# Peptides against a protein of PDB entry 2KNC, part 67

Target 1, 74 residues: chain A of PDB entry 2KNC
Amino acid sequence: KGPDILVVLLSVMGAILLIGLAALLIWKLLITIHDRKEFAKFEEERARAKWDTANNPLYKEATSTFTNITYRGT

## One batch from the design tools (peptide; made by RFdiffusion4, then SolubleMPNN)

Design b2_p26_4_s2 (from b2_p26_4, 22 letters changed)
Fold by OpenDDE base, seed 2:
Structure b2_p26_4_s2 (fold): chain B 74 residues (1-74), chain A 26 residues (1-26)
Amino acid sequence: as target 1 above (74 residues)
Amino acid sequence: ELLELLLSLLLELLQEALERLKELLL
């Protein structure tokens, strides 16, 4: 008996949908890998900028501490 | 890992679909 035309059509449609879904997943995977590499590079550059700031004699800490000389801790 | 598993499953399903199609066409 020749191939059931309905079975052939459904199998082809299913295969096309699977290929499309696979392509979307590959695309998402590539973006995710790219984003992780870019984020890692950004964190490395941020870490370097923080080290350079720590070695800069002109850097003043944003926080100042004031000791209250009248405070007698109980 | 989950995405690789999903991709491998999709490739397996595609290969199975192609084999079924070959069996129907031959």
Scores: peptide ipSAE 0.058, ipTM 0.659, DockQ to the pose 0.213
Fold by OpenDDE base, seed 3:
Structure b2_p26_4_s2 (fold): chain B 74 residues (1-74), chain A 26 residues (1-26)
Amino acid sequence: as target 1 above (74 residues)
Amino acid sequence: ELLELLLSLLLELLQEALERLKELLL
C-alpha cells in the first residue's frame, strides 16, 4: 500500500505532540522530586533548630508546673 | 503514582504511533 501522505503527516504531528507531553511529565516529575528534597531539608533544619532551642539557656519553657498543696490524691 | 501511570501510557501511545508509521512507510 503506497504511503498515504496525509496519514504520515498526521502520525508525525501526533508523535511530536506526544514527545512534548512526555517532556512536560518528566519536567513535573523532576520538580516534584526537587520539592520533596527541599521539604525534607526544611524539616531537618526545623528539627535541628528545635534541638538547639532545647539546649539554649535563654529558652524558657512555656509550661510551668504548679503543685497544688490542697490535692489529696484519692 | 498517577504521574508514572500517565508517563507509561504516553510511552505506549508513542510506541503505537511509531509502529503505525513503520507500517505506512514499508
Scores: peptide ipSAE 0.058, ipTM 0.657, DockQ to the pose 0.152
Fold by OpenDDE base, seed 1:
Structure b2_p26_4_s2 (fold): chain B 74 residues (1-74), chain A 26 residues (1-26)
Amino acid sequence: as target 1 above (74 residues)
Amino acid sequence: ELLELLLSLLLELLQEALERLKELLL
């Protein structure tokens, strides 16, 4: 008995759905790997920028102390 | 975790489809 035409059609449809699902999973995986690499790079650059700020001799702290000369601490 | 579950389900469905196809072709 040749394969039932309905069984062949259903098997082909199932295979297409599985390939489509596999493609979506691969796509999601690639995006996830890309995003993790980009995030890791961003965190490294942010960490480096913090270290560069700490070692930059031109970095002046934005905090300045003002002494109120009119404040007589009586 | 969801991706691993989905991949495991896909592999299971693929194996089941291959087994059913093998049973129909043999």
Scores: peptide ipSAE 0.047, ipTM 0.642, DockQ to the pose 0.243
Fold by OpenDDE base, seed 5:
Structure b2_p26_4_s2 (fold): chain B 74 residues (1-74), chain A 26 residues (1-26)
Amino acid sequence: as target 1 above (74 residues)
Amino acid sequence: ELLELLLSLLLELLQEALERLKELLL
């Protein structure tokens, strides 16, 4: 029995819609993976910047430890 | 997990549609 032209047309239309939806999901997945990698890099750079600030030779601690010379540690 | 489920369902529906199309064309 020859293919029912209407059934063939509806099946092709359905396949196109499914391919379109698949492409959107793949696109969303790629963006999500990209954003997570970028966020991980920003968090690493922020962590490094915090360490570099702590090790900045221009950073003088506001607290000077005065060793009390008279503290004989009873 | 939801994306994987949706992708698996979409692939299954695509495969079924292709099988039905082959049955109609062959």
Scores: peptide ipSAE 0.050, ipTM 0.654, DockQ to the pose 0.110

Design b2_p26_4_s3 (from b2_p26_4, 21 letters changed)
Fold by OpenDDE base, seed 4:
Structure b2_p26_4_s3 (fold): chain B 74 residues (1-74), chain A 26 residues (1-26)
Amino acid sequence: as target 1 above (74 residues)
Amino acid sequence: ELLELLLSLLLLLLEAALEELLELLS
């Protein structure tokens, strides 16, 4: 059976569109994976910086607890 | 910017493919 010319035309056009859409999806996926890796690295670096600050002997905690000696608890 | 370039390339390829197919079928 010979192929219908219209079916061949539409199938080729559809295939090109699908390849294009697949390429866009792959590109978006790669960017998303890249961005997630970069974000994870950034969060890890921020976490490390916080740990380093906590272990820095020159770091003074912003929060200090004071016992009010004048407070009689009544 | 790269996405726009890819979309423009896809459009160009689709247009070229359509023209070639129409010529072959004429």
Scores: peptide ipSAE 0.050, ipTM 0.631, DockQ to the pose 0.182
Fold by OpenDDE base, seed 5:
Structure b2_p26_4_s3 (fold): chain B 74 residues (1-74), chain A 26 residues (1-26)
Amino acid sequence: as target 1 above (74 residues)
Amino acid sequence: ELLELLLSLLLLLLEAALEELLELLS
């Protein structure tokens, strides 16, 4: 089979386009997986920081329960 | 799921294109 030069050129061009598209999709997939893992880690760290802040007596919400002494006896 | 389908389709097309190229070059 003598290679039809035109058919070979078109097939090579098509293959290059498909490889390029595949590479872009793989790249997008890897980034998406990476970003989701990073986001999950940041949310875990944020949740841990919130728990540490809640347990930190220095960050006790300044709810000064003013027991109005005036209301103790009426 | 959509990406997996697209990747599988793209791989199938790549394999078919490579087979056709090998047939043309043989």
Scores: peptide ipSAE 0.064, ipTM 0.652, DockQ to the pose 0.208
Fold by OpenDDE base, seed 1:
Structure b2_p26_4_s3 (fold): chain B 74 residues (1-74), chain A 26 residues (1-26)
Amino acid sequence: as target 1 above (74 residues)
Amino acid sequence: ELLELLLSLLLLLLEAALEELLELLS
């Protein structure tokens, strides 16, 4: 079976285009995974910084709630 | 999820194209 030269050429061109598209998708996937990992790390660092602030004896909350003992909600 | 589906479809098409090429060359 002699290969149809046109079919072979079209298949090779199609394969090259698919490889190029695959490379772009892999690149986008790697960036997306990287960005998600970096964002997760950033949120972890923010959470840790919040905990460190909560444990800081010099940190005083800017807002304080006072309960009026004489207030009867009737 | 869409990217994973697109990537899986692309890989499937690449495998099919390679198999077809091997059949044409055999």
Scores: peptide ipSAE 0.066, ipTM 0.652, DockQ to the pose 0.131
Fold by OpenDDE base, seed 2:
Structure b2_p26_4_s3 (fold): chain B 74 residues (1-74), chain A 26 residues (1-26)
Amino acid sequence: as target 1 above (74 residues)
Amino acid sequence: ELLELLLSLLLLLLEAALEELLELLS
């Protein structure tokens, strides 16, 4: 007895849906892994740039502290 | 390169699905 045509059609439909879903999941997974690696590298480079700035003798802090000589306090 | 890898995997999945379909038709 040949296979039931309905079983064949359902199997083909199921296979197409599973392949499509698998392809989308793989694509999303690969992009997510790539983006996380790139973001981690970006944060590392940003951290290094901050350390290099702190050790630069030409770097002047944006903040200046002055003592008010007229303030006697309470 | 990433796209080529994805396409190769998709082709492998399609071949596997065709083999399963042939088993159902046999």
Scores: peptide ipSAE 0.055, ipTM 0.642, DockQ to the pose 0.185

Design b2_p26_4_s4 (from b2_p26_4, 21 letters changed)
Fold by OpenDDE base, seed 2:
Structure b2_p26_4_s4 (fold): chain B 74 residues (1-74), chain A 26 residues (1-26)
Amino acid sequence: as target 1 above (74 residues)
Amino acid sequence: DILEELLKLLLLLLLLALELLEELLS
């Protein structure tokens, strides 16, 4: 069968859609890798800040335990 | 989930392109 012009047009359209979708997948993959690396850096910085706080003799925990002298637990 | 769905769509479009190529070569 000779090349059907409609089949040729649809094949070209399909190829363009495939290239476009492949580009979007690559872009999404790059962003996902970037975001995971950035998140890992932020978690490492938070971990370091916690260690620095633990070594500071002036650090007082924000959580304080208070004894309620007026509460008679019935 | 979005990546998986896009991958499924890519595979579907690839299958369609192969069918169109087969029809073009027949």
Scores: peptide ipSAE 0.059, ipTM 0.641, DockQ to the pose 0.147
Fold by OpenDDE base, seed 5:
Structure b2_p26_4_s4 (fold): chain B 74 residues (1-74), chain A 26 residues (1-26)
Amino acid sequence: as target 1 above (74 residues)
Amino acid sequence: DILEELLKLLLLLLLLALELLEELLS
């Protein structure tokens, strides 16, 4: 069959939809990979900071234990 | 889940585009 005008129009519409959907998938994939790498890096830095703090003899915990004199534990 | 659904839709559209291309080339 020679190229039907209707088939040409539908193929162009289909190609536009494919390109649009592919761009959205690539965008979502890139964001997901980026966010996972960034989160992993931040958790590693936080873990290191905790170890460095534990090994620093000058670090004073900001936690103060207050004995509530009125708390009679039942 | 959303990525999987979009991928399935992309594959469906790809198959349709190939069918239309075959019709254009026939």
Scores: peptide ipSAE 0.060, ipTM 0.644, DockQ to the pose 0.192
Fold by OpenDDE base, seed 4:
Structure b2_p26_4_s4 (fold): chain B 74 residues (1-74), chain A 26 residues (1-26)
Amino acid sequence: as target 1 above (74 residues)
Amino acid sequence: DILEELLKLLLLLLLLALELLEELLS
């Protein structure tokens, strides 16, 4: 039986929509992969900076312990 | 993981559309 013209038209429309959706998913996937690679690089740079800081003999901890002389702890 | 599942679903729908097209052209 020859192709039903209506079925052919609907199938073509459906295929165009699927291709459009596929393109959006591929685009989102590429962005997600890019962002993950950039984030991984950023975390590696932060890790290296932490190691460099820990090994720097001139580094003083930013944490200061102060004893509040006026604090009479009840 | 969600994107991977959506991609799998899209591929399944594409395969189904191709099978239907082959049936229409047969």
Scores: peptide ipSAE 0.063, ipTM 0.644, DockQ to the pose 0.209
Fold by OpenDDE base, seed 3:
Structure b2_p26_4_s4 (fold): chain B 74 residues (1-74), chain A 26 residues (1-26)
Amino acid sequence: as target 1 above (74 residues)
Amino acid sequence: DILEELLKLLLLLLLLALELLEELLS
Protein backbone atom coordinates (compact mmCIF):
# COMPACT_ATOMS: atom_id res chain seq x y z
CA LYS B 1 0.00 0.00 0.00
CA GLY B 2 1.43 3.38 -0.99
CA PRO B 3 1.83 5.97 1.76
CA ASP B 4 -1.44 7.78 2.49
CA ILE B 5 -0.47 11.48 2.45
CA LEU B 6 -3.09 12.26 5.12
CA VAL B 7 -1.67 9.55 7.42
CA VAL B 8 1.86 10.96 6.90
CA LEU B 9 0.74 14.52 7.73
CA LEU B 10 -1.20 13.43 10.83
CA SER B 11 1.74 11.26 12.01
CA VAL B 12 4.17 14.20 11.67
CA MET B 13 1.78 16.50 13.57
CA GLY B 14 1.31 13.82 16.24
CA ALA B 15 5.09 13.33 16.57
CA ILE B 16 5.63 17.10 17.08
CA LEU B 17 2.93 17.15 19.79
CA LEU B 18 4.45 14.08 21.51
CA ILE B 19 7.95 15.66 21.49
CA GLY B 20 6.50 18.86 22.98
CA LEU B 21 4.63 16.90 25.67
CA ALA B 22 7.75 14.82 26.45
CA ALA B 23 9.83 17.99 26.86
CA LEU B 24 7.24 19.45 29.29
CA LEU B 25 7.14 16.20 31.30
CA ILE B 26 10.97 16.07 31.50
CA TRP B 27 11.02 19.72 32.60
CA LYS B 28 8.37 19.10 35.29
CA LEU B 29 10.23 15.97 36.44
CA LEU B 30 13.52 17.90 36.80
CA ILE B 31 11.79 20.66 38.79
CA THR B 32 10.07 18.10 41.05
CA ILE B 33 13.38 16.32 41.74
CA HIS B 34 15.08 19.67 42.42
CA ASP B 35 12.32 20.81 44.81
CA ARG B 36 12.39 17.49 46.72
CA LYS B 37 16.19 17.77 47.13
CA GLU B 38 15.90 21.38 48.32
CA PHE B 39 13.12 20.44 50.78
CA ALA B 40 15.23 17.55 52.11
CA LYS B 41 18.16 19.96 52.69
CA PHE B 42 15.83 22.42 54.45
CA GLU B 43 14.51 19.70 56.79
CA GLU B 44 18.10 18.57 57.51
CA GLU B 45 19.17 22.16 58.32
CA ARG B 46 16.09 22.55 60.56
CA ALA B 47 16.98 19.32 62.37
CA ARG B 48 20.61 20.54 62.88
CA ALA B 49 19.40 23.92 64.19
CA LYS B 50 17.19 22.09 66.73
CA TRP B 51 20.17 20.02 67.97
CA ASP B 52 22.43 23.10 68.22
CA THR B 53 19.70 24.93 70.18
CA ALA B 54 19.18 21.97 72.53
CA ASN B 55 22.85 22.25 73.57
CA ASN B 56 22.51 25.98 74.38
CA PRO B 57 21.88 26.42 78.16
CA LEU B 58 20.26 29.83 77.47
CA TYR B 59 17.54 28.32 75.23
CA LYS B 60 14.01 28.42 76.64
CA GLU B 61 11.00 26.82 74.96
CA ALA B 62 8.68 29.46 73.51
CA THR B 63 5.62 27.17 73.84
CA SER B 64 3.84 26.21 77.05
CA THR B 65 1.03 23.67 77.43
CA PHE B 66 -2.19 24.54 79.26
CA THR B 67 -4.15 21.55 80.58
CA ASN B 68 -7.82 22.10 81.32
CA ILE B 69 -8.56 19.67 84.17
CA THR B 70 -12.33 20.24 83.82
CA TYR B 71 -12.41 19.03 80.20
CA ARG B 72 -14.11 15.65 80.04
CA GLY B 73 -14.00 14.61 76.41
CA THR B 74 -17.46 13.82 75.08
CA ASP A 1 0.81 11.00 40.71
CA ILE A 2 -0.45 13.06 37.74
CA LEU A 3 3.08 13.08 36.26
CA GLU A 4 3.24 9.27 36.31
CA GLU A 5 -0.15 8.96 34.59
CA LEU A 6 0.88 11.51 31.93
CA LEU A 7 4.12 9.59 31.35
CA LYS A 8 2.15 6.34 30.92
CA LEU A 9 -0.19 8.04 28.43
CA LEU A 10 2.80 9.50 26.54
CA LEU A 11 4.39 6.04 26.32
CA LEU A 12 1.12 4.51 25.07
CA LEU A 13 0.77 7.23 22.39
CA LEU A 14 4.41 6.71 21.33
CA LEU A 15 3.84 2.95 20.92
CA LEU A 16 0.67 3.60 18.90
CA ALA A 17 2.57 6.07 16.66
CA LEU A 18 5.30 3.46 16.05
CA GLU A 19 2.68 0.84 15.09
CA LEU A 20 1.05 3.28 12.65
CA LEU A 21 4.48 4.14 11.19
CA GLU A 22 5.27 0.43 10.73
CA GLU A 23 1.93 -0.08 8.94
CA LEU A 24 2.69 2.95 6.73
CA LEU A 25 6.16 1.64 5.78
CA SER A 26 4.96 -1.94 5.07
Scores: peptide ipSAE 0.058, ipTM 0.636, DockQ to the pose 0.130

Design b2_p26_5_s1 (from b2_p26_5, 18 letters changed)
Fold by OpenDDE base, seed 5:
Structure b2_p26_5_s1 (fold): chain B 74 residues (1-74), chain A 26 residues (1-26)
Amino acid sequence: as target 1 above (74 residues)
Amino acid sequence: LLEALLSLLLLLLLLALELALRLLLL
């Protein structure tokens, strides 16, 4: 008995909805993996920049300790 | 969780495709 046209139409509609939902989940997964890799790279670069700033000979500490030569603590 | 949901969705898609092919061949 030939396929019930209504069953075929409902199966095609259901398949399209499932493909659409699959595509959205794959898209979200790819973005989430990408963002985590980019964030990990950014935190590594930030960590390196902090180490390089500590060793930068051009980094003048904003704290100039003036030893007041006239402060002989009596 | 997301991998399990994706695998479940893929399984449902394969099942829907199998059912559609069976219905087309009947």
Scores: peptide ipSAE 0.048, ipTM 0.613, DockQ to the pose 0.259
Fold by OpenDDE base, seed 4:
Structure b2_p26_5_s1 (fold): chain B 74 residues (1-74), chain A 26 residues (1-26)
Amino acid sequence: as target 1 above (74 residues)
Amino acid sequence: LLEALLSLLLLLLLLALELALRLLLL
């Protein structure tokens, strides 16, 4: 039976749709990997900055507990 | 992950080509 022209056309359309879908999946994957790497780097830099602030000899704790020596709990 | 997706895409493309060739030969 000669090639059914309709079957050939539908197969080509299906192949184009599969290529298009795969290109979108690759693009989404690349963005997702990029964003996760950038976010992980940002959180690491933020964590390091927090550690550097905690070890800063100029860092005075914002909470100074003053024991009021004159507070006679009467 | 990217290599696995690329290999899956290539596999699907080869399967589509094989199917098209089979349909052309029937």
Scores: peptide ipSAE 0.052, ipTM 0.614, DockQ to the pose 0.287
Fold by OpenDDE base, seed 2:
Structure b2_p26_5_s1 (fold): chain B 74 residues (1-74), chain A 26 residues (1-26)
Amino acid sequence: as target 1 above (74 residues)
Amino acid sequence: LLEALLSLLLLLLLLALELALRLLLL
């Protein structure tokens, strides 16, 4: 008995949906790996910039301690 | 990971092709 045309159509539709889903999963995986690598580079560059700032002899700390010479401790 | 996913996709495609051929021969 010849192939049931409905079974063939449903099998082809199922295969197209599986290929489409797999392509979306591959695409999402590639983006997620790319974004994690870019974020890791950004955090490394930010860490390096902080080290360079700490070693800069022109860097003044945001806080300065002043001793009040008129303060007589009780 | 990517190679494993491509291998899984290829396996699923081969299984779908085998199923389609079986359904065509019934």
Scores: peptide ipSAE 0.048, ipTM 0.612, DockQ to the pose 0.331
Fold by OpenDDE base, seed 1:
Structure b2_p26_5_s1 (fold): chain B 74 residues (1-74), chain A 26 residues (1-26)
Amino acid sequence: as target 1 above (74 residues)
Amino acid sequence: LLEALLSLLLLLLLLALELALRLLLL
């Protein structure tokens, strides 16, 4: 019996569709992993930027304690 | 995860090839 040309065509079409679907799933997975790694770096940099803002050399404490050396408490 | 997806894709491709070969031999 010659190969049912219809079955060969349907099997090839099915294989192409499965490859296409799998390529899309791989692509989506790669993007999702990339985005998670990038987001984790951005959150770490944002955390560090908050620490640097807490250590901002422009943040002079509004309270400077002046020890007046001439004030001998009588 | 990527290796597991590639192995699954390879398995599906091999299964499709086996089915195509079986249908070609009928």
Scores: peptide ipSAE 0.051, ipTM 0.618, DockQ to the pose 0.128

Design b2_p26_5_s2 (from b2_p26_5, 21 letters changed)
Fold by OpenDDE base, seed 5:
Structure b2_p26_5_s2 (fold): chain B 74 residues (1-74), chain A 26 residues (1-26)
Amino acid sequence: as target 1 above (74 residues)
Amino acid sequence: LLEELLSLLLALLQALLELALKLLKE
């Protein structure tokens, strides 16, 4: 039985399409993992910068608490 | 979902390769 050339051609075309789709999914997965790691690093750096700002003696909060001396809680 | 889709695509690819090899051998 000679190989059915039509069936072989269709199987090869199907294989190429599946390889292409698999490669796109792998690519998307790798990018998604990379972006999540980068985002986590940026959030860690932002959290660290906030702690350094809180410990900076030159940082004055924009809110000043005025104790209203006239408010005696009556 | 992505791992399941990848495993499905790999299984389909293997099935197509096995079919192609079978048809080439017959």
Scores: peptide ipSAE 0.072, ipTM 0.654, DockQ to the pose 0.194
Fold by OpenDDE base, seed 3:
Structure b2_p26_5_s2 (fold): chain B 74 residues (1-74), chain A 26 residues (1-26)
Amino acid sequence: as target 1 above (74 residues)
Amino acid sequence: LLEELLSLLLALLQALLELALKLLKE
C-alpha cells in the first residue's frame, strides 16, 4: 500500500509551516530574553547611578527645610 | 504562553513526523 500522496503532501506542507512558525517563535524568544537582560542591566546601572549621586559630595538637595525658631504655632 | 505555544508546536511536529514515518512503512 503506497503512502497516500495527499496525506504525505499535507504533512510536508504542515511541517514546513510549523518549522517556519517555530523559527519565528525561537527568534522572538531570543529577542525577548535579550531585551529582559538588557533592561535588567539598565535598571541596575540606574540604581548604581542614584547611589553614586547620593554619595557625591557635590550633590546638593534641591529642597532645603528651614525651621523658624521664633515661630510659635498656636 | 510562549513556552506553551512552543511545546504545542513541537508536539505537532512530532505527530507529523510519526505519521510520515508510519505512511512511509506502509
Scores: peptide ipSAE 0.074, ipTM 0.647, DockQ to the pose 0.151
Fold by OpenDDE base, seed 2:
Structure b2_p26_5_s2 (fold): chain B 74 residues (1-74), chain A 26 residues (1-26)
Amino acid sequence: as target 1 above (74 residues)
Amino acid sequence: LLEELLSLLLALLQALLELALKLLKE
């Protein structure tokens, strides 16, 4: 009966849209994997920097503890 | 979610290819 030209055109349009969407999803997936690896590396480097500061004798802790001499706890 | 969406996309692409092959054989 020959292919219905309208059905062929709609199928081709659908295929193009699906290929385009697939390409965008692959691109997003690659970026997401890259960003997670870079973030994990950044957190590891930050953790190492914190250990190096803890061993530095010139490092002063940001936390200061003061004893209130006037506080008589009940 | 992304893997499921990708699998659905591949399934739809395959269905369109099968439809195109049927139309070419008619």
Scores: peptide ipSAE 0.068, ipTM 0.643, DockQ to the pose 0.190
Fold by OpenDDE base, seed 4:
Structure b2_p26_5_s2 (fold): chain B 74 residues (1-74), chain A 26 residues (1-26)
Amino acid sequence: as target 1 above (74 residues)
Amino acid sequence: LLEELLSLLLALLQALLELALKLLKE
């Protein structure tokens, strides 16, 4: 049976679509890996900045506990 | 999940190629 030209054309079109989808998946994967690495680096830098702040002798805690000396606890 | 999706895509591509080769030989 001679090759059905229509089936061949549809198979080629399907292959092109699959290659396009594969390229999009690879692109998404690369972005996702990049973003995860950048986010991990950002969280590490943020964690270091918190440690540096905690060890800074000039750091004053933003939260001060005021004991209200006028509060007689009645 | 992504590796599985990629493997499925490759399997479909191979199936289409095998079908095209089969039809070309008939």
Scores: peptide ipSAE 0.073, ipTM 0.644, DockQ to the pose 0.267

Design b2_p26_5_s3 (from b2_p26_5, 20 letters changed)
Fold by OpenDDE base, seed 2:
Structure b2_p26_5_s3 (fold): chain B 74 residues (1-74), chain A 26 residues (1-26)
Amino acid sequence: as target 1 above (74 residues)
Amino acid sequence: LLEELLKRLLSLLLAALELAERLLEL
């Protein structure tokens, strides 16, 4: 029996779908690995910046507490 | 992990090709 043209068409469609799905999975995996590495680097840089701030005697906190001399807390 | 995934993907593509060839011969 000659190749059933319908079976050939369905097999080609299935192969295209599998290749497309595979490409999307690879792409998603690459992005996920990239984003995790970039986020880890960002958190490390942020941790270093906190250490540098803690060791810098010239660092003044942006928050200043003012005592209101006129406020009698009733 | 990525290399292993690529190897598995390649093996699946080869298996799909072999299946298509068998279906084309039937």
Scores: peptide ipSAE 0.045, ipTM 0.637, DockQ to the pose 0.254
Fold by OpenDDE base, seed 5:
Structure b2_p26_5_s3 (fold): chain B 74 residues (1-74), chain A 26 residues (1-26)
Amino acid sequence: as target 1 above (74 residues)
Amino acid sequence: LLEELLKRLLSLLLAALELAERLLEL
């Protein structure tokens, strides 16, 4: 029996839709993996910068501890 | 979940291609 033309057309249409959907999912997966790696790297660089700033002898803490001479701790 | 969905879609695509090849050979 020659291929049913309707079955062939529907199979081709279904294959195209599945390829398109698979490509979108692969694209989304790659972006999600990329963004997670980039964010992890950014947080690591930020953590290192905080440690380097804390060890910088030129860094003056913005916190001035004023001893209130009138505060006699009970 | 996304990886498993991708694997399922790829398996369905492969099965559809194999079916299309068989239908073209008949």
Scores: peptide ipSAE 0.054, ipTM 0.651, DockQ to the pose 0.236
Fold by OpenDDE base, seed 3:
Structure b2_p26_5_s3 (fold): chain B 74 residues (1-74), chain A 26 residues (1-26)
Amino acid sequence: as target 1 above (74 residues)
Amino acid sequence: LLEELLKRLLSLLLAALELAERLLEL
């Protein structure tokens, strides 16, 4: 009773596919963790730059408010 | 680091293939 050659081949193919899938999942997880850390760092640096800008006496707001004196709200 | 991980993964796949060939000869 040799091992059914088909069962051996299918088991090996299944094992290779499972290892490949596990590797892809680990890789995707590592990238996702890396990207989230990089994004969190970027948002922290952006928040810090905003605070530094708010304390800069040379900072001028990019927005100006114009009051239209002819606007009668109907 | 990634290249080294890929090389290790490829070596493991090759070792699994060699084991399969040996199991087919038994």
Scores: peptide ipSAE 0.044, ipTM 0.637, DockQ to the pose 0.134
Fold by OpenDDE base, seed 4:
Structure b2_p26_5_s3 (fold): chain B 74 residues (1-74), chain A 26 residues (1-26)
Amino acid sequence: as target 1 above (74 residues)
Amino acid sequence: LLEELLKRLLSLLLAALELAERLLEL
């Protein structure tokens, strides 16, 4: 008895849906891996920029401490 | 987690193909 044409059609439809879902998951995986690598690089560059700013001789702290030279601690 | 889901999906795809081949031979 030849394969039930309906079963063959449903199996092909199911396979197409699974391939489509697999492609979407692969795409999402690739994006997620890419974004994590790019984010890690961005955080490294941001950390480096913070270090470079801290070592910048032009960086003046917002807090100025004035030592009163006339204050003899009694 | 996503890799595990992908592996499961791939295994389901292969199982569906094998089932379709068997159903075509019946």
Scores: peptide ipSAE 0.058, ipTM 0.653, DockQ to the pose 0.168

Design b2_p26_5_s4 (from b2_p26_5, 21 letters changed)
Fold by OpenDDE base, seed 2:
Structure b2_p26_5_s4 (fold): chain B 74 residues (1-74), chain A 26 residues (1-26)
Amino acid sequence: as target 1 above (74 residues)
Amino acid sequence: LLDKLLELLKLLLDAVLKLAKELLER
């Protein structure tokens, strides 16, 4: 029975769609791994900057706590 | 993970090529 041109066409279209979807999944996976590594590096650099700050006697905390002397806690 | 995805893609490509040959040889 000669090749069912419609079945061949649909199979090729389905294959192209599956290859395209697989390529998008690979791309998304690579980006997700890259972003996680970059974020981990950023958090390490931030942690290191906090350690350098803790060793600097000139560091003043950006947050000042003011005790309101007029506040009578009920 | 990438190797498993590449293997799955290869299996899909081989299955499509096999189906295309079986349909062309009928």
Scores: peptide ipSAE 0.068, ipTM 0.659, DockQ to the pose 0.322
Fold by OpenDDE base, seed 5:
Structure b2_p26_5_s4 (fold): chain B 74 residues (1-74), chain A 26 residues (1-26)
Amino acid sequence: as target 1 above (74 residues)
Amino acid sequence: LLDKLLELLKLLLDAVLKLAKELLER
C-alpha cells in the first residue's frame, strides 16, 4: 500500500518538532554543564585568594577588636 | 526533570522510527 500522504505529512511534522525539542534540551544541558564548571572554577579561585590573603604577612585585618572595658559580661 | 524530558523525547523518536519503518516496508 503506497505511503498514505497524511501519515507522511504528520510524521514529517512530528520529526521537526522532536528535532527542535532535542536541540533545546542539548542546548540547556550544555549551558548547565558550562555554568557548573565556571562556578566551580570561581569558588576554587576564591578559596585560593582567601588562602593567599591569610598567608600574606602584609595583610592587616581591618578588624580592630575594641575590647569595651565597660562591658562587664553579666 | 531533564531525564524525564529525555525519556519522553526517546519514546517519541522511537515511535517516529517505528512509523517510518512501517511506511518503508509497505
Scores: peptide ipSAE 0.067, ipTM 0.656, DockQ to the pose 0.190
Fold by OpenDDE base, seed 1:
Parts: C-alpha cells; structure tokens; sequence
Structure b2_p26_5_s4 (fold): chain B 74 residues (1-74), chain A 26 residues (1-26)
C-alpha cells in the first residue's frame, strides 16, 4: 500500500511546525538568559557604585535640608 | 533547560522518523 501522501504531507508539516516552535523556544530562552545576566551585571555595577559613593570622602549628598523658619507647623 | 529542550527535540525527531519509516514500509 503506497505511502498515504496526505499522512506524509501532514507529518512533514507537523514536523516543520514543531521544529519552528522549538527554535522560537530556544531563541526566547537565550534572550531570557542574556537579559538576566545583563540585569545581574547592572545590579552589581549599581551596588558597587553605591558602595564607592559611601566610601568616597569627596562625595557630598545632593540633598540638603532647608528648615523653613516661617513654617509654623500648624 | 536547554538540554531538556534538545532532548525533547531529539525525541520528536525520532518519533517523526519512525512514523515516516512506518508510512514508507506500508
């Protein structure tokens, strides 16, 4: 009984779709791993910058407190 | 995760190849 051409065609189409889906999942996984590594590096650099700021004797806080002498806290 | 995805892809490819062989032998 010759190969059912319809079953062969549908099996090949299904295989292509599943390979395509697998490739998209691999791509999404690679991006997600890349983004997590880049974000982890960014948070590490931010943590270092905060540490360096805390230990830098030249750092002055950008926030100054002004006491408004006319503000009666009513 | 990647290894599990590659394993799943291999299992899928093997299933398709088995089906193709069974269809070619009928």
Amino acid sequence: as target 1 above (74 residues)
Amino acid sequence: LLDKLLELLKLLLDAVLKLAKELLER
Scores: peptide ipSAE 0.071, ipTM 0.662, DockQ to the pose 0.355
Fold by OpenDDE base, seed 4:
Structure b2_p26_5_s4 (fold): chain B 74 residues (1-74), chain A 26 residues (1-26)
Amino acid sequence: as target 1 above (74 residues)
Amino acid sequence: LLDKLLELLKLLLDAVLKLAKELLER
């Protein structure tokens, strides 16, 4: 019995659509994993820079807390 | 995760190619 040409065409079209959808899902997943890894590295570097600054004896905090002894809050 | 997705895609592609060959040989 000759090949059902319609079944072959529909199976090939379905395969192309599934492969295309899967490629888009892989691409989105790769980007999402990349961005999360890059953001995690950025937050780690920022955390390290804050620790290095806190351990630097030359770092003077730009903010000085002065207790205003004259402020009687009414 | 990515490797499992690639493996699943290969399995789907192989299943479709097998079905297409079986339909063409009949």
Scores: peptide ipSAE 0.075, ipTM 0.665, DockQ to the pose 0.314

